# Peptides against a protein of PDB entry 6B9H: the designs that were tried, part 15

Target 1, 151 residues: chain A of PDB entry 6B9H
Amino acid sequence: AELCESLLTWIQTFNVDAPCQTVEDLTNGVVMAQVLQKIDPAYFDENWLNRIKTEVGDNWRLKISNLKKILKGILDYNHEILGQQINDFTLPDVNLIGEHSDAAELGRMLQLILGCAVNCEQKQEYIQAIMMMEESVQHVVMTAIQELMSK

## One batch from the design tools (peptide; aimed at target 1 Q124 M131 H139 M142)

Design b2_p15_5 (made by RFdiffusion4)
Pose (drawn by RFdiffusion4):
Structure b2_p15_5 (pose): chain A 151 residues (1-151), chain P 15 residues (1-15)
Amino acid sequence: as target 1 above (151 residues)
Amino acid sequence: SAESTETKEFFESLL
């Protein structure tokens, strides 16, 4: 905890098309997919994004379907591009995100996305950008990175 | 502060 909201602030720095003001705004997977495309458009391309349904509303089943596709993408990216540098021993429970808007599980998903950003080809720029954020957010990001980079 | 310095050095080490 104290992970979800700090990482929400970090997500907001991407200024993606979908709304990203609340925890609930993240539960359908669209913001996360758009952020991943910004992180690595050569991998999370348009063909990949097209698989993420928009206009989900309160349909938690579709939220889960989207989130499973997002997590599948992150894990594949970790394996195929990042050489398994992101710790994936504990997977976020996407069913709890969809069924209960579980912020803690959402925080774990956002940590995986942060892991993508700090290990991608543009990791220097993403790290430099974090260094400009509020100190409280940087501290939480530091803790999150330490966890996700450890073996 | 010491905590701010430590956080800053951590991120510099990742660059």

Design b2_p15_5_s1 (made by RFdiffusion4, then SolubleMPNN; from b2_p15_5, 5 letters changed)
Fold by OpenDDE base, seed 4:
Structure b2_p15_5_s1 (fold): chain B 151 residues (1-151), chain A 15 residues (1-15)
Amino acid sequence: as target 1 above (151 residues)
Amino acid sequence: SAESQKVREFFLSLL
């Protein structure tokens, strides 16, 4: 999916420790958790990160478990910190991500993380970084943000 | 292009 591929490119700019070259690399949630910690390390602190299991391998049940925790973290962050500035009415299906590596649903998950980045305390830094990306990626990201900000 | 400028203006509006 175009959304997933563009946001994968965006995720790669965070230079996290976990492999993040393919859609499959993101399905266990480890990359996403590390990205969230970079976005707001005070909220997504070490205690939170420790709830995300590493060494998941191909176990789709463990992937789904991680993804559920990450999704909850994003939603809680939106409510507690961001003041519900993003629209979460179309939540990603983490079962499809974990079991089938569904790129469309993964795209929606990454879109929520994008929402965190462009609304966090360091939002200007992340927005400026996006403005330096490829034009085609910027266009997809713009559309994704517009969808999140719509009521 | 016109579309490129639109995208740039969008992100600038978020700053």
Scores: peptide ipSAE 0.721, ipTM 0.954, DockQ to the pose 0.987
OpenDDE base, seeds 1, 2, 3, 5: peptide ipSAE 0.720, 0.719, 0.719, 0.719; ipTM 0.954, 0.953, 0.954, 0.953

Design b2_p15_5_s2 (made by RFdiffusion4, then SolubleMPNN; from b2_p15_5, 4 letters changed; failed a check: near_copy:native)
Amino acid sequence: SAKSAEVKAFFESLL

Design b2_p15_5_s3 (made by RFdiffusion4, then SolubleMPNN; from b2_p15_5, 7 letters changed; failed a check: near_copy:native)
Amino acid sequence: SSESEQVRNFFLSLL

Design b2_p15_5_s4 (made by RFdiffusion4, then SolubleMPNN; from b2_p15_5, 6 letters changed)
Fold by OpenDDE base, seed 1:
Parts: C-alpha cells; sequence; structure tokens
Structure b2_p15_5_s4 (fold): chain B 151 residues (1-151), chain A 15 residues (1-15)
C-alpha cells in the first residue's frame, strides 16, 4: 500500500534500534513503540516501553498483544496530552496487522503515529524533517495528515 | 511545480 510504504520511509528517519526495513519488521510493534518514545519520552517512558515484548518472533498472538498496547498508548496520548487534536475514530485492525501483516491496516497505525508527531511539543522539528523527504513521500504524508484533520 | 508548491505550503501552514 502506498500509505504504508511512504510512512515506512518516514518511520526509518527516526533511526530506532529495532530493525525497520520491511513491513514485516513493523508488525510486532517494537519499532512503533521506540518511535513513540522518541516523539514524547516523558509520556512513552522506559516503564511504558518495557511493557512491549521484544522477542516475539513470528508469534502473531504476541504481535497483536504488543499492537494493542501501542494503540492504547496512542489513544491515551491523544486524550491526555494532545487534547484530542487528532482523530482516532478510524482505528487500525491490529489483528490483521499481527496475523496477516496487512499493509493497509499497518498504514493506518503509522498514520496515527504521524498524528502524534505533527501535534507533539516537537512538531516543528518533525514537520521540517518531513519537508526534507522525497516529494512523493511528502505528498502521501500530506494526504495522511489531511485525512486525520478532516474527520 | 504547482503541486510541489502546494505541498510545501501545506506543511508551512502546520508550523
Amino acid sequence: as target 1 above (151 residues)
Amino acid sequence: SLESQEVRDFFLSLL
């Protein structure tokens, strides 16, 4: 999916410790959790990150468990910190991500993380970084943000 | 291009 592919490229700019080269690499949630910690380390602190299991392999049940925690974290962050600045009504299906590596649903998950980045305290830095990416990626990111704002 | 400028303007509007 175009959304997933472009947002994967965006996620790679965070330079997290976990492998993040493929869609499959993102399905266990570890990369996403590390990205969220970079976005707001005070909220997504080490205690929060430690709730995410890092050694899940191909166990889709463990992937889903991680993804559910991450989604909850995003939703809580939106309500508690961002003041509901992003729309979270259209939630990604974490079951499809964990069990089937569904790129479309993964794209929706990454879109929520994008919403966190462009609304957090350091949003200026993240927006400026996006503006330095390839034009095609910028266009997809723009559309993704607009979709969040239009809901 | 026009499209390129529109993208730039969008992100600038978020700052």
Scores: peptide ipSAE 0.703, ipTM 0.942, DockQ to the pose 0.933
OpenDDE base, seeds 2, 3, 4, 5: peptide ipSAE 0.703, 0.701, 0.703, 0.702; ipTM 0.941, 0.943, 0.943, 0.942

Design b2_p15_6 (made by RFdiffusion4)
Pose (drawn by RFdiffusion4):
Structure b2_p15_6 (pose): chain A 151 residues (1-151), chain P 15 residues (1-15)
Amino acid sequence: as target 1 above (151 residues)
Amino acid sequence: SPELEEFFKMNLESM
């Protein structure tokens, strides 16, 4: 905890098309998919994004379907591009995210996305950008990175 | 990453 909201502020720095003001705004997976495209458009390309349904509303089943696709993408990226540098021993429970808007599980998904950003080809720029954020957010990001980079 | 090391250094000293 204290992970979800700090990482929401970080997500907001991407200024993606979908709304990203609340925890609920993240539960359908669209913001997360758009952020992944911004992190690595060569991997999370348009063909990949097309698989993420927009206009989900309160349909938690579709939220879960989207989130499973996002998590599948993150795990594949970790394996195929990042050489397993992101710790994936504990997977976020995307069913709880969809069924209960579980912010703790959402925080874990956002941590995996942070992991992608700090290990991608543009990791220098992403790290430099974090260094400009509020100190309270930087400290939480520091803890999140320590966890996700440890073995 | 040197940027990450510097980021950790700055934040741990400020805590």

Design b2_p15_6_s1 (made by RFdiffusion4, then SolubleMPNN; from b2_p15_6, 8 letters changed)
Fold by OpenDDE base, seed 1:
Structure b2_p15_6_s1 (fold): chain B 151 residues (1-151), chain A 15 residues (1-15)
Amino acid sequence: as target 1 above (151 residues)
Amino acid sequence: SPELEKFFEKIESAR
């Protein structure tokens, strides 16, 4: 999916420790968790990150477990820190991500993380980083942000 | 792209 591929490219700019080269690399949630920690380490602190299992392999049940925790963290962050600045819309189906590596649903998950980045305290830095990406990626990111903030 | 730059400047100035 175009959204997923573009946001994968964006995720790669965070240079997290976990492998993040393919869609499947993201399905266990470890990369997402590490990205969220970079976005707001005070909220997504070590205690939060330690709840995410790192040795998941191909176990889709463990993937889903991680993804559920991450989604909850994102939603809580939106309510508690961002003040619900991200519009509620269709949430990603983490079951499809974990069990089937569904790129469309993964794209929606990454879109929520994008929302965190462009609304956090350091949003200026993240927006500037996006502006340095390929124009085609910027267009997809722009559309994704518009969807998040549309009322 | 002027459109892109304008958009990102807009969201940067938001809130």
Scores: peptide ipSAE 0.664, ipTM 0.946, DockQ to the pose 0.098
OpenDDE base, seeds 2, 3, 4, 5: peptide ipSAE 0.663, 0.658, 0.663, 0.663; ipTM 0.945, 0.945, 0.945, 0.946

Design b2_p15_6_s2 (made by RFdiffusion4, then SolubleMPNN; from b2_p15_6, 5 letters changed)
Fold by OpenDDE base, seed 3:
Structure b2_p15_6_s2 (fold): chain B 151 residues (1-151), chain A 15 residues (1-15)
Amino acid sequence: as target 1 above (151 residues)
Amino acid sequence: SSELEEFFKRILASQ
């Protein structure tokens, strides 16, 4: 999916410790958790990150467990810190991500993380970084942000 | 593009 591939490219700019080259690499949630910690380490602190299982392998049940925690973290962050600036009209189906590596649903999850980045205290740095990416990626990001901000 | 630039400028300026 175009959304997933573009946001995967964006996620790679964070240069996290976990492998993040493919869609499959993101399905266990470890990369996403590490990205969130970079976005706001005070909120997504070490204690929060330690709740995410790192050695998941191909266990889709453990993937789903991680993804549920991450989704909850994103939603709580949006409510508690960002002031509910992100619309939750359609939440990603973490079951499809964990069990089937569904790129469309993964794209929706990454879209929520994008929302965190462009609304957080350091949003200027993240937006400026996006402006340095390929134009095709920027278009996808723009559309994704517009969708998040719509009522 | 001008469209992209203006969009992200608007996001930067938003509360």
Scores: peptide ipSAE 0.667, ipTM 0.944, DockQ to the pose 0.100
OpenDDE base, seeds 1, 2, 4, 5: peptide ipSAE 0.666, 0.664, 0.665, 0.664; ipTM 0.944, 0.943, 0.943, 0.943

Design b2_p15_6_s3 (made by RFdiffusion4, then SolubleMPNN; from b2_p15_6, 6 letters changed)
Fold by OpenDDE base, seed 3:
Structure b2_p15_6_s3 (fold): chain B 151 residues (1-151), chain A 15 residues (1-15)
Amino acid sequence: as target 1 above (151 residues)
Amino acid sequence: SPELEEFFRRIEEAR
């Protein structure tokens, strides 16, 4: 999906330790957790990150477990820190991500992380970084942000 | 593009 591929490119700019070259690389949640820690290390601290299992392999149950924790973290961060409300009916289906590597649902998950980045304390740095990316990626990011604000 | 620049400027100034 275009959303997923563009946001994967965006995720790669964080230069996290975990492999993040493909959609499959993101399905275990490890990359997403490391990205969230970079976005706000005071909230997504080392104790939070340590709750995400790193030795997952192809175990879809473990992937889903990680993804549920990450989604909860994102929702809590939006409510507690960013003062934003997310419509639960439009949330990503982490079961489809973990079990089937669903790119569309993964795109929705990355979209939520994008929302965290462009609304956090250091949003200026993240917005400036996005403005340096390919124009095609910027258009997808713009649309994704607009969708978040309209929910 | 001008459209993109204006959009991200507005997002940056929001709050």
Scores: peptide ipSAE 0.681, ipTM 0.950, DockQ to the pose 0.097
OpenDDE base, seeds 1, 2, 4, 5: peptide ipSAE 0.666, 0.622, 0.676, 0.648; ipTM 0.948, 0.940, 0.950, 0.945

Design b2_p15_6_s4 (made by RFdiffusion4, then SolubleMPNN; from b2_p15_6, 5 letters changed)
Fold by OpenDDE base, seed 3:
Structure b2_p15_6_s4 (fold): chain B 151 residues (1-151), chain A 15 residues (1-15)
Amino acid sequence: as target 1 above (151 residues)
Amino acid sequence: SPELEEFFKKMEEAS
């Protein structure tokens, strides 16, 4: 999916410790958790990150467990810190991500993380970083942000 | 592009 591939490229700019070269690499949630910690380390602190299982392998049940925690973290962050409401019917299906590596649903998850980055305290730095990316990626990001803001 | 530049510039200016 175009959304997923573009946002995967964006995620790679964070240079996290976990492997993040493929869609499959993101399905266990470890990369996403590390990215969120970079976005706001005061909120997504070490204690929060330690709740995410790092050695999941191909266990889709553990993947889903991690993804549920991450999604909850994102929703709580938007509510408590960013003051934003997210429609439940637009939320990613973490079951499809964990069990089937569904790129479309993964794209939706990454879209939520994008929302955190462009609305956080350091949003200017993240926006400027996006402006340095390929134009095709920027278009996808722009559309993704517009969709989030319309909610 | 001008469209992209304008969009992200507006985001930076918004609260």
Scores: peptide ipSAE 0.649, ipTM 0.942, DockQ to the pose 0.099
OpenDDE base, seeds 1, 2, 4, 5: peptide ipSAE 0.619, 0.623, 0.204, 0.642; ipTM 0.936, 0.936, 0.791, 0.941

Design b2_p15_7 (made by RFdiffusion4)
Pose (drawn by RFdiffusion4):
Structure b2_p15_7 (pose): chain A 151 residues (1-151), chain P 15 residues (1-15)
Amino acid sequence: as target 1 above (151 residues)
Amino acid sequence: SPELEEFFEKNEASL
């Protein structure tokens, strides 16, 4: 905890198309998919993004379908591009995200996305950008990175 | 990453 909201502020720095003001705005997976495309458009390309349904509303089943596709993409990216540098022992429970808007599980998904950013080809720029954020957010990001990079 | 190391040093010193 204290992970979800700090990482929401970090997500907001991407200025993706979909709304990203609230925890609920993240539960359908669209913001997360758009952020991943911004992190690595060569991997999270348009063909990949097309699989994420927009205009989900309150349909939690579709939220879960989207989130499973996103998590599948993150895990594949970790394996195929990042050499398993992101710790994936505990997977976020995407069913709880969809069924209960569970912010803690959402925080874990956002940690995986942060892991992608700080290990991608543009990791220098992403780290430099974090260094400009509020100190309280930087400290939470520091803790999140320490966890996700450890073995 | 050197940038990450710097980031950690800077934020750990402010704790």

Design b2_p15_7_s1 (made by RFdiffusion4, then SolubleMPNN; from b2_p15_7, 6 letters changed)
Fold by OpenDDE base, seed 4:
Structure b2_p15_7_s1 (fold): chain B 151 residues (1-151), chain A 15 residues (1-15)
Amino acid sequence: as target 1 above (151 residues)
Amino acid sequence: SKELEEFFKKILEKL
């Protein structure tokens, strides 16, 4: 999916410790959790990160468990910190991500993370970084942001 | 792209 591919490229700019080269690399949630910690380490602190199981391998049940925690974290962050600035009318299906590596649903999950970045305390820095990315990625990000902030 | 630049500037202004 175009959304997933573009946002994967964006995710890679965070230079997290976990491997993040492929769609499947993201399905266990570890990369996403580490990215969220970079976005707001005060909220997504070590205690929060420790709830995400590492060494998941191909266990789709564990993947889904992690993804559910991450999704909850994102939604809670939006409510508690960001003031619900993100439209979450369409949530990603974490079951499809964990069990089938569904790129479209993963894209929606990454879109939510994008929402966190462009609304967090360091929002200006993240937006400026996006503006330096490939034009094709910027277009996808633009559309994704528009969708997130739409009513 | 002027469109992209204007969009992100707009977003920056809103934030």
Scores: peptide ipSAE 0.619, ipTM 0.926, DockQ to the pose 0.103
OpenDDE base, seeds 1, 2, 3, 5: peptide ipSAE 0.615, 0.615, 0.618, 0.619; ipTM 0.925, 0.925, 0.925, 0.926

Design b2_p15_7_s2 (made by RFdiffusion4, then SolubleMPNN; from b2_p15_7, 8 letters changed)
Fold by OpenDDE base, seed 4:
Structure b2_p15_7_s2 (fold): chain B 151 residues (1-151), chain A 15 residues (1-15)
Amino acid sequence: as target 1 above (151 residues)
Amino acid sequence: MEELEKFKEEIEAKK
């Protein structure tokens, strides 16, 4: 999906340690967790990160478990830190992500992470980074931000 | 880029 592809490109700008070249690379949640830690290391600290299993392989059950934890973390972050500024009208189906690598649902998951970035303490830096992205990718990211803020 | 600036303003306005 276009959303997923563009947000994957955005995710890659974080330069995390975990492989993040493909959609499949994101399905275990490890990249997402590392990105969230970069966004707010005080909230998504080492204790939180340690709850995410890194040795997952192709085990879709473990992927789903990780993704559920990450989704919960995002939602809790929205509530506890961001003041629920991000609309969660449509939550990603982490089962489809973990079991089927569903790009559309993954896109929605990454969109929530995008929401964390553009609402966090360092939101200005992330917005500036988005402004420097390739135009076609930028457009998709901008649209995704608009959806988060308008729903 | 203009649209993104508008989005930025919208985000800031929500604060």
Scores: peptide ipSAE 0.070, ipTM 0.720, DockQ to the pose 0.090
OpenDDE base, seeds 1, 2, 3, 5: peptide ipSAE 0.032, 0.039, 0.035, 0.048; ipTM 0.689, 0.698, 0.699, 0.714

Design b2_p15_7_s3 (made by RFdiffusion4, then SolubleMPNN; from b2_p15_7, 5 letters changed)
Fold by OpenDDE base, seed 5:
Structure b2_p15_7_s3 (fold): chain B 151 residues (1-151), chain A 15 residues (1-15)
Amino acid sequence: as target 1 above (151 residues)
Amino acid sequence: SEELEEFFKKILESL
């Protein structure tokens, strides 16, 4: 999916420790958790990160478990820190991500992470970083942000 | 592009 592919490129700019080259690399949630920690390490601290299992392999049940925790973290972050500045009414299906590596649903998850980045304390830095990316990626990000902030 | 520049500037101002 276009959204997933563009946001995967965006995710790669965070230079996390976990492999993040393919859609499959993101399905266990480890990359996403590490990205969230970079976005707000005070909220997504080591205690939170330690709840995400890193040795998941191909166990789709463990993937889904991680993804559910991450999704909850994102939603809680929006409520507790961001004041619900993004639209979370359409949630990604983490079952499809974990079991089938569904790129469309993964794109939805990455979009929520994008929402965290563009509304966090370092929002200006993340917006500026996006402005340095390829134009095609910027267009997808623009559309994704517009959708998140529409009410 | 001008469209992208205007959008992200607007986002920066609204934040």
Scores: peptide ipSAE 0.612, ipTM 0.926, DockQ to the pose 0.102
OpenDDE base, seeds 1, 2, 3, 4: peptide ipSAE 0.607, 0.609, 0.608, 0.610; ipTM 0.925, 0.925, 0.925, 0.926

Design b2_p15_7_s4 (made by RFdiffusion4, then SolubleMPNN; from b2_p15_7, 5 letters changed)
Fold by OpenDDE base, seed 1:
Structure b2_p15_7_s4 (fold): chain B 151 residues (1-151), chain A 15 residues (1-15)
Amino acid sequence: as target 1 above (151 residues)
Amino acid sequence: SPLLEEFFKKIQAKL
């Protein structure tokens, strides 16, 4: 999916420790968790990150477990820190991500993380980083942000 | 936010 591929490119700008070259690399949630920690390390601290299982491999049950924790973290962050700046949004189906590597649902998950980045304390820095991306990627990212804000 | 609006306008200008 175009959304997923563009947001994968965006995720790669965070330069996290976990492999993040393919859609499959994102399905275990480890990259996403590390990105969230970069976005707000005070909230997504080491104690939070330690709840995410590493060395998941192809175990879709463990993937789903991680993804559920991450989704909960995002939702809690939106309510507790962002002050519900992000409107109610269609939640990604983490079962489809974990079990089938569903790119469309993964795109939705990454879109929620994008929402965290553009609403966090360092939002200006992340927006500037987006402005440095390739034009076609910028367009998709912008559209994704607009969708979050216009609902 | 004004920051986001500026961001969108800049991106739109490139397209």
Scores: peptide ipSAE 0.126, ipTM 0.748, DockQ to the pose 0.697
OpenDDE base, seeds 2, 3, 4, 5: peptide ipSAE 0.089, 0.101, 0.110, 0.094; ipTM 0.658, 0.748, 0.749, 0.748; seed 2 fails the geometry check

Design b2_p15_8 (made by RFdiffusion4)
Pose (drawn by RFdiffusion4):
Structure b2_p15_8 (pose): chain A 151 residues (1-151), chain P 15 residues (1-15)
Amino acid sequence: as target 1 above (151 residues)
Amino acid sequence: TSTETKTFFEELLAS
């Protein structure tokens, strides 16, 4: 905890098309998919993004379907591009995100996305950008990075 | 705390 909201501020720095003001705005997976495309458009390309349904509303089943696709993409990226540098021993429970808007599980998903950003080809720029954020957010990001990079 | 966080990100950026 104290992970979800700090990482929401970080997500907001991407200025993706979908709304990203609240925890609920993240539960359908669209903001996360758009952020992943910004992190690595060569991997999270348009063909990949097309699989993520927009206009989900309150349909938690579709939220879960989207989130499973997102998590599948992150894990594949970790394996195929990042050489397993992101710790994936504990997977976020995407069913709880969809069924209960569980912010803690959402925080875990956002931590995996942060892991992608700080290990991608543009990791230098992403780290430099974090260094400009509020100190409170940087501290939480520091803790999140320590966890996701440890073995 | 601020010094530790700053040192962490300097080291992370250098890596």

Design b2_p15_8_s1 (made by RFdiffusion4, then SolubleMPNN; from b2_p15_8, 6 letters changed)
Fold by OpenDDE base, seed 4:
Structure b2_p15_8_s1 (fold): chain B 151 residues (1-151), chain A 15 residues (1-15)
Amino acid sequence: as target 1 above (151 residues)
Amino acid sequence: MREEVRKFFEELLAS
């Protein structure tokens, strides 16, 4: 999916420790958790990160468990810190991500993380970083942000 | 498209 591929490229700019080269690399949630910690380490602290299982392998049940925790973290962060309301209708299906590596749903998950980045305390830095990316990626990111703001 | 995107993010920065 175009959204997923563009946001994967964006995710890669965070230079997290976990492998983040493919869609499959993101399905266990570890990369996403590490990215969220970079976005707001005070909220997504070590205690939060430790709730994410790192040795998941291909266990889709563990993937889904991680993804559910991450999604909850994102939603809680939006509610408690960002004061944002996210439409439940557009929430990613973490079951499809974990069990089937669904790129479209993964894109929606990454879109939520994008929402965190462009609304967090350091949003200016993240927005400016996006503006330095390839134009085609910027366009997809723009559309993704617009969709978030319209909900 | 380039100008459209640039303007969007500039406005986003200003918000």
Scores: peptide ipSAE 0.707, ipTM 0.952, DockQ to the pose 0.872
OpenDDE base, seeds 1, 2, 3, 5: peptide ipSAE 0.707, 0.706, 0.704, 0.706; ipTM 0.952, 0.952, 0.952, 0.952

Design b2_p15_8_s2 (made by RFdiffusion4, then SolubleMPNN; from b2_p15_8, 6 letters changed)
Fold by OpenDDE base, seed 5:
Structure b2_p15_8_s2 (fold): chain B 151 residues (1-151), chain A 15 residues (1-15)
Amino acid sequence: as target 1 above (151 residues)
Amino acid sequence: MKEETRKFFEELLAQ
Protein backbone atom coordinates (compact mmCIF):
# COMPACT_ATOMS: atom_id res chain seq x y z
CA ALA B 1 0.00 0.00 0.00
CA GLU B 2 1.21 3.49 -0.88
CA LEU B 3 0.42 4.89 2.56
CA CYS B 4 2.29 2.12 4.36
CA GLU B 5 5.33 2.35 2.09
CA SER B 6 5.62 6.12 2.46
CA LEU B 7 5.17 6.02 6.21
CA LEU B 8 7.68 3.18 6.50
CA THR B 9 10.17 5.53 4.85
CA TRP B 10 9.19 8.20 7.37
CA ILE B 11 9.54 5.79 10.30
CA GLN B 12 13.06 4.95 9.15
CA THR B 13 14.14 8.57 9.74
CA PHE B 14 13.82 8.00 13.50
CA ASN B 15 16.84 5.65 13.50
CA VAL B 16 15.48 3.41 16.24
CA ASP B 17 17.42 0.41 17.55
CA ALA B 18 15.01 -2.23 16.25
CA PRO B 19 15.18 -3.39 12.61
CA CYS B 20 12.77 -1.36 10.45
CA GLN B 21 13.53 -2.18 6.81
CA THR B 22 10.35 -4.07 5.86
CA VAL B 23 6.64 -4.12 6.60
CA GLU B 24 7.19 -7.40 8.44
CA ASP B 25 9.70 -5.68 10.74
CA LEU B 26 6.92 -3.39 11.99
CA THR B 27 4.30 -6.06 12.71
CA ASN B 28 5.55 -6.90 16.21
CA GLY B 29 5.14 -3.28 17.34
CA VAL B 30 8.67 -2.88 18.73
CA VAL B 31 9.71 -0.24 16.17
CA MET B 32 6.47 1.67 16.66
CA ALA B 33 6.92 1.66 20.43
CA GLN B 34 10.48 2.98 20.13
CA VAL B 35 9.30 5.70 17.73
CA LEU B 36 6.59 6.79 20.16
CA GLN B 37 9.15 7.01 22.95
CA LYS B 38 11.22 9.35 20.78
CA ILE B 39 8.14 11.48 20.03
CA ASP B 40 7.31 11.98 23.72
CA PRO B 41 9.64 10.25 26.19
CA ALA B 42 7.86 11.80 29.17
CA TYR B 43 4.60 10.08 28.25
CA PHE B 44 5.92 6.96 26.50
CA ASP B 45 8.55 6.45 29.17
CA GLU B 46 10.75 3.46 29.89
CA ASN B 47 8.09 1.87 32.08
CA TRP B 48 5.61 2.08 29.19
CA LEU B 49 8.13 0.72 26.69
CA ASN B 50 8.98 -2.21 28.97
CA ARG B 51 5.39 -3.44 28.60
CA ILE B 52 6.11 -4.20 24.93
CA LYS B 53 7.58 -7.68 24.49
CA THR B 54 10.70 -7.67 22.30
CA GLU B 55 11.22 -11.41 21.76
CA VAL B 56 8.08 -12.08 19.76
CA GLY B 57 9.35 -13.99 16.72
CA ASP B 58 6.55 -15.22 14.47
CA ASN B 59 4.00 -15.50 17.28
CA TRP B 60 1.10 -13.50 15.87
CA ARG B 61 -0.76 -13.61 19.20
CA LEU B 62 2.13 -11.83 20.89
CA LYS B 63 2.31 -9.36 17.99
CA ILE B 64 -1.37 -8.53 18.42
CA SER B 65 -0.89 -8.12 22.18
CA ASN B 66 1.90 -5.58 21.58
CA LEU B 67 -0.10 -3.77 18.89
CA LYS B 68 -3.14 -3.45 21.16
CA LYS B 69 -0.99 -1.85 23.86
CA ILE B 70 0.51 0.56 21.32
CA LEU B 71 -2.89 1.52 19.90
CA LYS B 72 -4.22 2.13 23.41
CA GLY B 73 -1.18 4.28 24.16
CA ILE B 74 -1.76 6.37 21.04
CA LEU B 75 -5.43 6.89 21.81
CA ASP B 76 -4.71 7.78 25.44
CA TYR B 77 -1.97 10.17 24.33
CA ASN B 78 -4.38 11.85 21.91
CA HIS B 79 -6.98 12.30 24.64
CA GLU B 80 -4.73 13.23 27.57
CA ILE B 81 -1.96 15.23 25.88
CA LEU B 82 -2.99 16.27 22.35
CA GLY B 83 -6.53 17.33 23.23
CA GLN B 84 -8.24 14.89 20.84
CA GLN B 85 -6.85 16.53 17.70
CA ILE B 86 -6.50 13.22 15.86
CA ASN B 87 -9.50 11.73 14.07
CA ASP B 88 -9.74 8.16 15.35
CA PHE B 89 -13.07 7.37 13.72
CA THR B 90 -11.48 4.57 11.71
CA LEU B 91 -9.10 2.55 13.88
CA PRO B 92 -6.57 0.12 12.43
CA ASP B 93 -7.33 -3.58 12.75
CA VAL B 94 -4.38 -4.82 14.78
CA ASN B 95 -5.48 -8.43 14.29
CA LEU B 96 -4.88 -8.13 10.55
CA ILE B 97 -1.50 -6.52 11.16
CA GLY B 98 -0.30 -9.16 13.61
CA GLU B 99 -1.71 -12.23 11.91
CA HIS B 100 -1.45 -11.30 8.23
CA SER B 101 1.01 -8.37 8.03
CA ASP B 102 -1.77 -6.36 6.39
CA ALA B 103 -0.07 -3.32 4.84
CA ALA B 104 -3.24 -1.23 4.59
CA GLU B 105 -4.03 -1.60 8.29
CA LEU B 106 -0.37 -1.08 9.19
CA GLY B 107 -0.52 2.15 7.20
CA ARG B 108 -3.44 3.30 9.34
CA MET B 109 -1.45 2.52 12.47
CA LEU B 110 1.56 4.48 11.24
CA GLN B 111 -0.79 7.32 10.29
CA LEU B 112 -1.86 7.60 13.92
CA ILE B 113 1.80 7.80 14.96
CA LEU B 114 2.27 10.51 12.33
CA GLY B 115 -0.56 12.39 14.00
CA CYS B 116 1.27 12.19 17.31
CA ALA B 117 4.48 13.56 15.78
CA VAL B 118 2.91 16.56 14.03
CA ASN B 119 0.92 17.56 17.13
CA CYS B 120 3.44 16.89 19.92
CA GLU B 121 5.63 19.42 21.72
CA GLN B 122 8.41 18.85 19.16
CA LYS B 123 6.04 19.09 16.17
CA GLN B 124 8.11 21.85 14.56
CA GLU B 125 11.13 19.56 14.27
CA TYR B 126 9.11 16.67 12.87
CA ILE B 127 7.32 18.84 10.31
CA GLN B 128 10.63 20.33 9.18
CA ALA B 129 12.10 16.84 8.84
CA ILE B 130 9.15 15.79 6.65
CA MET B 131 9.80 18.81 4.43
CA MET B 132 13.27 17.38 3.74
CA MET B 133 11.93 14.08 2.39
CA GLU B 134 11.20 13.16 -1.24
CA GLU B 135 8.29 15.14 -2.69
CA SER B 136 6.28 12.00 -3.43
CA VAL B 137 6.56 10.97 0.22
CA GLN B 138 5.69 14.50 1.36
CA HIS B 139 2.51 14.38 -0.71
CA VAL B 140 1.37 11.12 0.85
CA VAL B 141 2.19 12.43 4.32
CA MET B 142 0.28 15.65 3.60
CA THR B 143 -2.79 13.70 2.55
CA ALA B 144 -2.52 11.50 5.64
CA ILE B 145 -2.32 14.53 7.95
CA GLN B 146 -5.28 16.18 6.20
CA GLU B 147 -7.35 13.07 6.78
CA LEU B 148 -6.44 12.99 10.48
CA MET B 149 -7.23 16.65 11.10
CA SER B 150 -10.41 16.84 9.03
CA LYS B 151 -13.89 17.07 10.61
CA MET A 1 2.32 19.57 -6.38
CA LYS A 2 5.68 20.53 -4.91
CA GLU A 3 4.49 24.05 -4.21
CA GLU A 4 1.24 22.70 -2.80
CA THR A 5 3.04 20.50 -0.27
CA ARG A 6 5.46 23.27 0.70
CA LYS A 7 2.62 25.68 1.41
CA PHE A 8 0.72 23.03 3.36
CA PHE A 9 3.57 22.32 5.75
CA GLU A 10 4.42 26.01 6.13
CA GLU A 11 0.84 26.67 7.13
CA LEU A 12 0.96 23.72 9.49
CA LEU A 13 4.08 25.19 11.11
CA ALA A 14 2.25 28.48 11.61
CA GLN A 15 -0.48 26.89 13.71
Scores: peptide ipSAE 0.689, ipTM 0.944, DockQ to the pose 0.837
OpenDDE base, seeds 1, 2, 3, 4: peptide ipSAE 0.689, 0.689, 0.686, 0.687; ipTM 0.944, 0.944, 0.943, 0.943

Design b2_p15_8_s3 (made by RFdiffusion4, then SolubleMPNN; from b2_p15_8, 6 letters changed)
Fold by OpenDDE base, seed 1:
Structure b2_p15_8_s3 (fold): chain B 151 residues (1-151), chain A 15 residues (1-15)
Amino acid sequence: as target 1 above (151 residues)
Amino acid sequence: MKEEVRAFFEELLAS
């Protein structure tokens, strides 16, 4: 999916410790959790990150468990910190991500993380970083942000 | 399209 591929490229700019080269690499949620910690380390602190299991392998049940925690964290962050600035009515199906590596649903998950980045305290830096990416990626990111903020 | 995208993010920065 175009959304997933572009946002995967965006996620790679965070330079997290976990492998993040493929869609499959993102399905266990570890990369996403590390990205969220970079976005707001005060909220997504080490205690929060430690709730995400890092050694899940191909166990789709453990992947889903992680993804559910991450999604909850994003939603709580949106409510408690961002003041519900993003549209979270269309939630990603974490079951499809964990069990089937569904790229479309993964794209939706990454879109929520994008919403966190462009609304957080350091949003200026993240927006400027996006503006340095390839134009085709920027266009997809723009569309993704527009969808999130449309109310 | 390049100018459209640039304008979008510049507006987003100004928000």
Scores: peptide ipSAE 0.698, ipTM 0.948, DockQ to the pose 0.844
OpenDDE base, seeds 2, 3, 4, 5: peptide ipSAE 0.697, 0.696, 0.696, 0.696; ipTM 0.948, 0.948, 0.948, 0.948

Design b2_p15_8_s4 (made by RFdiffusion4, then SolubleMPNN; from b2_p15_8, 5 letters changed)
Fold by OpenDDE base, seed 1:
Structure b2_p15_8_s4 (fold): chain B 151 residues (1-151), chain A 15 residues (1-15)
Amino acid sequence: as target 1 above (151 residues)
Amino acid sequence: MSEEVRQFFEELLAS
């Protein structure tokens, strides 16, 4: 999916420790959790990150477990910190991500993380970083943000 | 960068 591929490219700019080269690399949630910690380390602190299992392998049940925790974290962050600035009514199906590596649903998950980045305390830095990316990626990111902000 | 994209992110920065 175009959304997933563009946001994967965006996720790679965070330079997290976990492998993040393919869609499959993101399905266990570890990369996403590390990205969220970079976005707001005070909220997504080490205690929060430690609840995400890192040795998942191909166990789709463990993937789903991680993804559920991450999604909850994003939603809680939106409500508690961001003041419900993003539209979270269209939620990703984490079961499809974990069990089938569904790129479309993964794109939706990454879109929520994008919402966190462009609304967090350091949103200026993240927006400026996006403006340095390839134009095709920028356009997809723009559309993704517009969808999040439309209420 | 297209003008449309640039304007969008500039407005987002100003929000």
Scores: peptide ipSAE 0.723, ipTM 0.958, DockQ to the pose 0.721
OpenDDE base, seeds 2, 3, 4, 5: peptide ipSAE 0.721, 0.719, 0.721, 0.721; ipTM 0.958, 0.957, 0.957, 0.957

